# Designs tried in a protein design run: peptides against a protein of PDB entry 3B8E. Part 95

Target 1, 230 residues: chain A of PDB entry 3B8E
Amino acid sequence: PFLIFIIANIPLPLGTVTILCIDLGTDMVPAISLAYEQAESDIMKRQPRNPKTDKLVNEQLISMAYGQIGMIQALGGFFTYFVILAENGFLPIHLLGLRVNWDDRWINDVEDSYGQQWTYEQRKIVEFTCHTPFFVTIVVVQWADLVICKTRRNSVFQQGMKNKILIFGLFEETALAAFLSYCPGMGVALRMYPLKPTWWFCAFPYSLLIFVYDEVRKLIIRRRPGGWVE

## One batch from the design tools (peptide; made by RFdiffusion4, then SolubleMPNN)

Design b1_p17_2_s2 (from b1_p17_2, 17 letters changed)
Fold by OpenDDE base, seed 5:
Structure b1_p17_2_s2 (fold): chain B 230 residues (1-230), chain A 17 residues (1-17)
Amino acid sequence: as target 1 above (230 residues)
Amino acid sequence: EELLKELLEKLLEVVKK
């Protein structure tokens, strides 16, 4: 989000406080829960890692975490961001380069795509209205990300959902996201304005995409072990 | 946010040089 904000000079899609709420709030308990996951049924059939040649973090893991899943998460957030701004009169093409005028408190006549003028205060309300749905989109996509991280090769359907700590983590991050989104005063304290409940569903296609993508990946690994996809 | 904005502006100035 931040890189696109700099490169495209668009209004800020996700605030620093919101990023901290993701990194320190919603991700901690889910990440810890993975330590309690049951071993895969075939783990003892795998060759031990060579500590001299095989890195803990390999190129395939980096590609999956940052290059594939992370990009799908970012796309989900940006989709929500662009839809909200479009509903408020700012089409995606009009947002390119708009940041300078958008963030200038002395410019109170920034035009949208339809010629409506927006004051600084009105623009900031719309911007902060985007932060919460972007955050919620990330949390909803993280449900799928956490579930796919339960296994490396086996399907989630083979592994099952027996890890009670992971289930608790999913509820905890969702409850925290709802609290941060809807608790009175969060608009002032965290600049997170409440969102319509319908925005929670905007991320579901991306969560499904991550889940299907990873299940297909794991299916390929099971059928063709030792490939570049592993 | 103002601090972040100032930091971003400084970063942008460095990148534009």
Scores: peptide ipSAE 0.000, ipTM 0.294, DockQ to the pose 0.023; fails the geometry check
Fold by OpenDDE base, seed 3:
Structure b1_p17_2_s2 (fold): chain B 230 residues (1-230), chain A 17 residues (1-17)
Amino acid sequence: as target 1 above (230 residues)
Amino acid sequence: EELLKELLEKLLEVVKK
């Protein structure tokens, strides 16, 4: 989110405090829960990693985590961001390069895509209105990400959902997201304005997409061991 | 927030270079 904010010079899609809430709040318990996942049924058929030659984090893992899943997560968040701004009169094309004028408190006549003028205060309300839905979108997409990370090769349907700590992590991150979104005063404290409940559903297609994508990937790996997809 | 804004501005300056 922050890189696109810089490169495209768009209004800030996700606040720094909100990013910290993701990294330190919603992601910690889910990540720890993966340490308690049951071994895949075929793990004993795999050769042990050679600590001298095999990196724990390899190029394939980086490509999957950042290049594929991370991009889908970012797209989900930005989709929500662009929808909210479009509903408030700012079409995506109009946002390009707008940051400089958007963040200038002395400019009170920034025009939207329809010629309506927006004061600095009005613009900041709209910006902060985007932060919470973007955050919630990331959390909803992280549900799928956490579930797909349970296994490297086996389907989630083969592995099952037996990890109670992982299930707890999903509830914890969701409860935290709900707390941050709906607790009175969060708009002032965290610049996270209250979320309309409908925005929770905006991320569901992307969460489903991640899940389906990974299940298809795992299916291909199982059918064609040693392929380029592995 | 001011510190973060300053950091952002510095980062923007680096990217513009």
Scores: peptide ipSAE 0.000, ipTM 0.300, DockQ to the pose 0.024
Fold by OpenDDE base, seed 4:
Structure b1_p17_2_s2 (fold): chain B 230 residues (1-230), chain A 17 residues (1-17)
Amino acid sequence: as target 1 above (230 residues)
Amino acid sequence: EELLKELLEKLLEVVKK
């Protein structure tokens, strides 16, 4: 999100406080829960990793985490961001290069795609209105990401949902997201304005896409062991 | 648009208190 903010010079899609809430709030408990996941049924049929040659974090894992899943997550967040701004009169094409004028307190006549003028205060309200839905979108996508991380090769349907700590983590991150989105005073304290319940569903297609993509990937790995997809 | 106006008005009311 921040890289696109710099490169495209668009209004800030996700606030620093919101990023901290993701990294320290919603991601931590789910990540810890994976340490309690049951071993895959085929783990004893795999050769032990060679600690001298096989890195714990390899290029394939980085490519999968940042290059594939991370890109789908970012697309989900940006989709929500662009939908909200479009509903407020700012089409995606009009946002390109707008950051400089958007963030200038002395410019109170920034035009939207329909010729409506926006004051600095109005623009900041719209910007902060995007932060909470973007955050919630990330949380909803993280549900799928957490579930797919349960296994490397086996389908989630083969592994099942037996990890109670992981289930607790999913409820915890959802409860935290709801608290941050709807608790009175969060708009003032964290600049997280209240979210319409409909925005929770905006991320569901991307969550489903991640899940389907990973299940297909795992299916290919099972059918063709040693392929490029591993 | 009307829902957005209503939300903006409510937000402006909160910022003005």
Scores: peptide ipSAE 0.000, ipTM 0.195, DockQ to the pose 0.036
Fold by OpenDDE base, seed 2:
Structure b1_p17_2_s2 (fold): chain B 230 residues (1-230), chain A 17 residues (1-17)
Amino acid sequence: as target 1 above (230 residues)
Amino acid sequence: EELLKELLEKLLEVVKK
């Protein structure tokens, strides 16, 4: 998100505080919960990893985490961001290069895509209105990400949802997201303005996409062991 | 650098609040 902010010179889509809330708040408990996941049924049939040759983090894991799943997550967040700004008169094309004028407090006549002038204060309200939905979008997408991380090869339907700590993590991150979105004073404290309940559903297509993508990937791995998809 | 500085300033403003 931050790289796109710099490269495209768009208004800030995700605040630093919201990033910290993701990294330290919503991601920690779910990530720890994976340590308590039940072993896959075939794990004892696999050869032990060679610590000298088999890297713990390989190119495939990097590609999966950052190149595929991370991109889908980012796309979900940006989709929410662009929809909110479009609803407020700023079409995606108009946002390109707008950051310099957007962030200048002395410019109070920034025009939207329809010729309406926006003061600095009005622009910042809209910007901060994007932060909470972007955050919630990431949390909703993380539901699918956490569930797919339960297994490396087996389908989630084969593994099931027996990990009570993982289930607790899903509820915890959701409850935290709701708290940060709706608790009075969060707009002042965290620059997270209240979220319309409809925005929770904005991420669902991306969450479903991640889930379907990973299930298909795992299906391919099961049918073709040692393939490029593993 | 200016963008980083602005980000840091914004972060500091949030922490000071």
Scores: peptide ipSAE 0.000, ipTM 0.267, DockQ to the pose 0.023

Design b1_p17_2_s3 (from b1_p17_2, 17 letters changed)
Fold by OpenDDE base, seed 4:
Formats: structure tokens, C-alpha cells, sequence
Structure b1_p17_2_s3 (fold): chain B 230 residues (1-230), chain A 17 residues (1-17)
């Protein structure tokens, strides 16, 4: 999100506070929960990892995490961002290069795609209105990401959802997201304005996409062991 | 638009306090 903010010179899609809430609030408990996941049913049938050649973090894992899943997550967040701004009169093409004028407090006549003029205060309200839904979108996408990370090879349907700590993590991150989104005073304290409940559903297609993509990937791995998709 | 109006109203109420 921040890289696109710099490259495209668009209004800030995700605030620093929301980033901190993701990194420290919604990601930690789910990540810890994976340490308590049950071993895959076929783990003892696999050859032991060679500690000299097989790194825990390799180029394939980085490519999967940041290149594939991370891109789908980013697309989900940006989709929500662009939808909200479009509903407020700012079409995606109009946002390109707008940051300089958007962030200038002395410019109170920034036009939207329909010729409506926006004061600095109005622009900041709509910007901060994007932060909460973007955050919630990331949380909803993280549900799918957490679930797919349970296994490397087996389908989630084969492994099941027996990890109570993982289930707790899903509820915790959701409860935290709801608290930050709807608790009175969060708009003033954290610049996280309340969102319509419908915005929670904007991420669902992307969560489903991640889930389907990973299940297909795992299916390919099961059918063709040693493939490039591992 | 309705959300924006609601937010503007709430911000105004907070500024007046």
C-alpha cells in the first residue's frame, strides 16, 4: 500500500496507525496459533529436511508469501479503497498524481471526478474513512491466509479445523477489528472512522480467491510432487 | 454520500465540544 502511495502519488490508502494495528494486533495471535497446529497426516512419510541445503525460508516461500498471497491481499485492500473513493466522487484515474494537492491544507478547492470541490477537512475525512475498511479488508483476507497456512501439502478439508487456538485467533482478530472499527472515540483517537457493515463483505471474494488458489496449488503438489509450485 | 454526511456531522459535533 505505501509503495503504491509513493509511486502513483495517490491519497494515503492505509494509515500508520492501522498498519501498526495489523502488525501488532491482528497478526501476532494468529501467527502464534500456527505453532499449535497439528502435524499433517503424511509428515512422517516425508523425507527429513536437510538442514544444510533446505532453509526454512527459501525463495519459493518468499515468492508465495510476498509475491502471490501478498499481491492478492494488496489487491483486496486497494479494491476496497477505490470503491470507497469512487462512491465519494473520486474515480481511480483521478487519484493518480492527486496526493500533492490532497495533502495541501491551503488548497480547499480540490475537484473530484464530477467537478465537486472538496475542502482539506472534507478530503481528510474521506481519506480516514478509507483506513478502517482497508484494515478490515486485510483482516478478512488474513482469515483465508491463516487457514491456508495450516498445511503445506494437504487440503484444509483433509487436515480439518481442530486447532482451538487457531479458532481463538480468528475470533480475536475479528473482535479487535470490530472494536477498532466501531468503538466510540476511535475516529478521534486513531483516525479510524466507523464503517458500514457492508464493507466487511468487500474482501470476501479475495479471501475466497486465496482459498481456491491455495487448494488448487496443494492439489497440484499432491499430484506432481517436486513441482515448481512447492 | 450518506456516510460522508454522517461523518461530517459527527466531526462537527466533536469540534463543538
Amino acid sequence: as target 1 above (230 residues)
Amino acid sequence: EELLELLLKKVKEVQEK
Scores: peptide ipSAE 0.000, ipTM 0.359, DockQ to the pose 0.032
Fold by OpenDDE base, seed 3:
Structure b1_p17_2_s3 (fold): chain B 230 residues (1-230), chain A 17 residues (1-17)
Amino acid sequence: as target 1 above (230 residues)
Amino acid sequence: EELLELLLKKVKEVQEK
């Protein structure tokens, strides 16, 4: 999010403090929970990793985690961001290069896509209104990401949801997201203004997309072992 | 916020070079 903010010179979609809440809050317990996941039913049928040639983290895993899933997560967040700004009169094309004027406290006549002028204070309210739903979108997408990370080959339906620590992690990150979104004072403290409950649903299509994508990928791997999709 | 301002300042400096 911050990289796109710099490159595209758009208003800040996600605050630094909010990013820290993701990295240190919502991601930590779920990540630890994966250490307690049950082994896949076929794990003992696989050849042991050759420690001299096989890396624990390979290029395929990096490509999947950062290249595919990470991009879908980012797209989900940015979709929510662009929808909110569009609802407030700022179309996506108009946001390109707008940051310089947007962040200037002395410019109180920044025009939106419809010619409406926005004061600095009004612009910052809209900006901070984007932070919370962007964050919540990431959390909701992370539900699917965490669930798909349970296995490499087996379907989630085959593996099941027996990991109590993983389930706890899902509740923890959701509870934290709700706390940050609705606790009084978070707008001042974290620049996260209260979230309309409807924004929680904006991420659901992306979570579903990730889930379906990974299940299809795993299905292909099971049907064609050693394929390029693995 | 101070950290963000510092980062933004550094980014601006890089963009101006």
Scores: peptide ipSAE 0.005, ipTM 0.317, DockQ to the pose 0.023
Fold by OpenDDE base, seed 5:
Structure b1_p17_2_s3 (fold): chain B 230 residues (1-230), chain A 17 residues (1-17)
Amino acid sequence: as target 1 above (230 residues)
Amino acid sequence: EELLELLLKKVKEVQEK
């Protein structure tokens, strides 16, 4: 998100506080829960890793975790961001290069895509209104990410949802997201204004996409062991 | 972590301006 903010010079899509809430608040308990996941049924059928040639984290795992899944998460957040700004009169094309004027407190007549003028205060309210839905979108996408991380080869349907700690992590993550989104005073304290409940559903297509993508990947791995997708 | 710190620092600088 921040790289696109710099390159495209768009209004800030995700605040620093929201980033900290993701990294320290929502991700920690779910990540720990994976340590308690049951071993895959076929783990003992795999050849032992060669510690001299086979890294614990290979390029394929890095590409999946930080590249592919991370990009889908970012796309989900940006989709929500652009929809909210479009509903408030700012079309995506109009946002390109707008940051300089957007962040200038002395400019109180920034025009939207329809010629409506926005004061600095009004613009900041809209910006901070985007931060919360972006955050919530990431949390909803993280549900799918956590679930797919339960297994490397087996389908989630084969593994099941027996890990109570993982279920607790999903609940905690969701409860924290709801608290940060709707608790009175969060707009002033964290610059996280309340979002309409409908915005929670905006991320669901991306969560489904991640889930389907990973299930297809795992299916390919099961059918063709040792392939480039493993 | 270093990238995150750098990003946080830059965003703080932008927010304080």
Scores: peptide ipSAE 0.000, ipTM 0.270, DockQ to the pose 0.027
Fold by OpenDDE base, seed 2:
Formats: structure tokens, sequence, C-alpha cells
Structure b1_p17_2_s3 (fold): chain B 230 residues (1-230), chain A 17 residues (1-17)
């Protein structure tokens, strides 16, 4: 997200504080919860792997798969960002290169895509309005990510949801997201303005995409052991 | 309009900090 902000010179989609809330609040507890996941039912049925050749291939493929998931998460956040700005009159094409004027306190006549002029204060309200939905979008997408990461090969339907710590992690990150989104004073303290409940659903297509992607990946692995998709 | 004014006040307070 930050790289796209620099390259495209768009208004800041995600504040530093929200990034810290993701890294420390919503990512750590779920990640720790995965350490308590039960072993896959098929681990003992696998043949011994060559630790030199098979490990390197698997690490590369796992890294690629997680990289793809991370890209889908980022796309979900940016989608939410662009939708909010478009609803406020700023179409995606108009945002390109706008950052310099957007962040200038002395420019109070920045035009939107419809010719409406925006003061600095109005622009900052819209910017901070994007932070909370972006954050919530990441959390909602992380639901799917956390659920799929519990297994390497087995479907979620085969492994089930037996890890109470993982379930707790899902509730914790959701509760934190709700707290940060709706608690009074968060706009002043964290630059996270209150979120319309409808924005929670903006991420659902991306969560579904991640889920389907991983289930298909795992299905391929089960059908073709040692293939390029492991 | 009242919500916008409230938000504008909050933004000003944040900028002054």
Amino acid sequence: as target 1 above (230 residues)
Amino acid sequence: EELLELLLKKVKEVQEK
C-alpha cells in the first residue's frame, strides 16, 4: 500500500497508526493461534522428503502463494479506498498525481472529478474516512487467510475448526476492528473515523476469492503430489 | 451539515496537535 502511495502519488490510503494496529493487533494474535493448530490427518501418510531439494521447492512455492494472497489483500484494501473516494467525488484516475496538492494546507480549491472544490480540512476528513474501512477490509480478508493457513494440503472442510485458540483469534481481531471503528475518540486519537456498517461487506468478495484460491490450490496438491503448486 | 461541522472541528483539533 505504501509503495503504491509513493509511485502513484495518490492521497494516503492507510495511515501509519492503522498499519501498526494491523501488525500488532490483528496479525500477531491470529499468527500465534496457528501454532496451536492440530496436525493434518495425512502427515503420517506422506513419504519422507528430500530435505535439500524438496524443501527449497516448497519454500519457493509457499512464498509465491503467500505473496499472491498478500496481493489479494492489498487489492481489497485499495478497492475499498477507491470506492470511498469515488463516492465522495474523486474517481481513481483523478487521484493519480493529486497527493502534492492534496497535502498542501494552502491549497483550498482542489477539484474533484465533478469540478467541486475541496478545502484542506474537507480533504483530510475524506482521507481519514478511508483509514478505518481500509483497516476493516484487511481484517475481513484476514479471516479467510487465517482459516486457509491452518492446513497445507487438507481442505478446511476436512480439517474442520477444532482449534479454540484460532477461533479466539478470529473473534479478537474482529472485536478489535469493531472497537477501533466505533469507539468514541478514535478519530482524534488514531485518525480513524467511524465506519458505516455496510463497509464490512466490501471485503467479502476478496475473502471469498482467497478462500476459493486456496481450496483449489489444495485440491491440485492432493491430486498431483509433488506438482508445481505445492 | 452538523456532522460535517463536527468533523471539521475534530480535524482542526488534530492539526493543532
Scores: peptide ipSAE 0.000, ipTM 0.342, DockQ to the pose 0.027

Design b1_p17_2_s4 (from b1_p17_2, 17 letters changed)
Fold by OpenDDE base, seed 5:
Structure b1_p17_2_s4 (fold): chain B 230 residues (1-230), chain A 17 residues (1-17)
Amino acid sequence: as target 1 above (230 residues)
Amino acid sequence: EELLKELLELLEKVREE
């Protein structure tokens, strides 16, 4: 999000505080919960990793985590961002290069895509209005990310949802996201303005996409062991 | 603008609590 903010010169899609809430708040308990996941059924049939030759983090893992899943997460967040701004009169094409004028407190007549003028205060309100839905979108997408991380090869349907700590983590991150979004004073303290409950659903297609994508990937791995997809 | 108005109203309600 921050890279696109710089390159495209668009209004800030995700605030620093919201990033910290993701990294320190919503992701911690779910990540720890994976340590309690049951081993896959074929784990004892696999040869042990050679610590001298086999890297813990390989190119396939980096590609999956950052290149594939991370990009889908980012697309989900930006989708929510662009929808909110479009509903407020700012079409995506109009946002390109707008940051300079957007962030200038002395310019109170920035025009939207329909010729309506926006004061600095109004622009900042709509900007901060995007931060919370972007954050929530990431949390919803993280549901799928956490579930797919339960296994490397087996389907989630084969593994099941028996890890009670993981289930607790899903509820905890969701409850924390709701708390940060709707608790009184969060708008002032964290610049996290309340969002419409309907914005929670904006991420669902992307969450489903991640889940389906990973299940298809795992299916390919099971059918073609030792392939480049593994 | 309609969304902005609704959000502002929501924000005001939260501030009053």
Scores: peptide ipSAE 0.000, ipTM 0.323, DockQ to the pose 0.037; fails the geometry check
Fold by OpenDDE base, seed 2:
Structure b1_p17_2_s4 (fold): chain B 230 residues (1-230), chain A 17 residues (1-17)
Amino acid sequence: as target 1 above (230 residues)
Amino acid sequence: EELLKELLELLEKVREE
């Protein structure tokens, strides 16, 4: 998201506070919960990892986490961002290169896609209005991420949802996201303005996409072990 | 990720000045 912010010179889609809330708030407990996941049924049939040749984090894992799943997450966030800005009069094409004027406090006549002029204060309100829905979108997508991380090869339907700590983590991150989104004073304290409940559903297609994608991937791995998809 | 956070914080500070 930050790279696109720099390259495309668009208004900031995700604030530093929201990033910290993701990394320290909503992602920490779910990540820890994976340590309590039950082993896959075939784990004892696999050869042990060679610690000298087989890195714990390999290029394939990086490609999956950052190159594929991370991109889907980013797309979900940006989708929400563009929808909110479009509802406020700023179409995606108009946002390209707008950052310089957007962030200048002395320019109070920035025009939207319909010719309406926006003051600096009005623009910042809209910008901060995007941060919370972007954050919530990431949390909703993380539901799918956490569930797919339960296994490497087995389907989630085969593994089941028996890890009570993981289930607790899903509820905790959701409750925290709701708290940060709707608690009075969060707009002042964290620059996280309240969002309409409908924004929670904007991420659902992307969560479903991640889930389906990973289930298909795992199905391919089970049918063709040792392939490039593993 | 830490570098990105630092960069974002710097940008926010510059915006507040």
Scores: peptide ipSAE 0.000, ipTM 0.292, DockQ to the pose 0.027
Fold by OpenDDE base, seed 4:
Structure b1_p17_2_s4 (fold): chain B 230 residues (1-230), chain A 17 residues (1-17)
Amino acid sequence: as target 1 above (230 residues)
Amino acid sequence: EELLKELLELLEKVREE
């Protein structure tokens, strides 16, 4: 999100506070829960990792985490961001290069795509209104990300949802997201303004896409072991 | 615009509490 903010010079899609809430709040418990996941049924049929030749973090893992899943997550967040701004009169094309004028507190006549003028205070309210739904979108896509990380090769349907700590993590991150989004005073304390409950559903297609994509990938790996998709 | 109005109304309600 921050890279696109710089390259496209658009209004800030996700605030620093919301990023910290993701990295330190919603991601920690789910990540820890993976340590308690049951081994895949075929793990004893696999060759052990050679610690001298097999890197823990390889190019395939980076490509999967940042290049594929991370890209889908980013698209989900930006979709929510663009929808909210469009509903407030700012079409995506109009946002390109707008950052400089958007962040200038002395410019109180920034025009939207329909010629309506926005004061600095009004623009900041809209910007901060985007931060919470973007955050919630990330949490919703993280549900799918966490579930797909349970296994490397086996389908989630084969592995099942037996990890109680992982289930707890899903509820915890959701409860924390709801707390940060709807607790009175969060708008003042964290600049996280309340969002419409309908915004939670904006991320669901992307969460489903992540899940389906990974299941298809795993299916291909099972049918063609040693392929480039592994 | 409607979303902005609703949000402003929500913010005003929170400030009054």
Scores: peptide ipSAE 0.000, ipTM 0.265, DockQ to the pose 0.035
Fold by OpenDDE base, seed 3:
Structure b1_p17_2_s4 (fold): chain B 230 residues (1-230), chain A 17 residues (1-17)
Amino acid sequence: as target 1 above (230 residues)
Amino acid sequence: EELLKELLELLEKVREE
C-alpha cells in the first residue's frame, strides 16, 4: 500500500499504525499457530532438507508468498480503497497524482471526479475512512492465507481443521480487528474511523479466490509432481 | 507524524534522483 502511495501519488490507502497492527497484532498468533499443525500424511515420503544446500526460503516460496498470494491480498485491499473513494466522488483514475494536492492543508478546493470541491478536513476524513476497511480486508484475506498455509500439497479438506491453536488464532485476529475497528477512540488514536459492517463482506470474494486458487494449485501438484506449479 | 513526513520527503528525493 505504501509503495503504491508513493509511486502513483494517491491518497494514503493504509496508515503506518494500521500496518503495524497487522504485522504485530493480527498476524502474530496465527503465524505461531502453524508450528502446531499436524504433519501431512506424505511427510515421511519426502527426503529431508539438506541444511547445507537447500535454502529454507526458496524462490518457489517467495513466488507463492509475495508474487501470487501477496498480490491477491493487495488487490483486495486496493479494491476496497477504490470503492470507498469512488463512493465519495473520487474515481480511481482521478486519484493518480492527487496526493500532493490532497495532503496540502492550504488547498481547500480539490475537486473530485464530479467537480465537487473538498476541503482539507473533508479529504482527511475520507482518507481515514479508507484505513479501517483496508485493514479489515487484509484480515479477512488472511483467514484464507492461514488456512492454505496448513499444508504444502494436501488439500485442506484432507488435512482438516484439527489444529485448535490455529482456530484460536483466527478468532483472535478477528476479535482484534473488530476491537480496533469499533472501539471508541480508535479513530483519534489510530486514525481508524468506524467501519460499516457491510465492508467486512467486500473481502470475501478475494478470500474465496485465494482458497480456490491454492486448492487448484495443490491439486495440480498432487497430479503432476515436480511440475513448474510446485 | 513528523518522522513519517521526513521519511516521505526522503523517499521523494530518492525518486527524483
Scores: peptide ipSAE 0.000, ipTM 0.292, DockQ to the pose 0.023; fails the geometry check

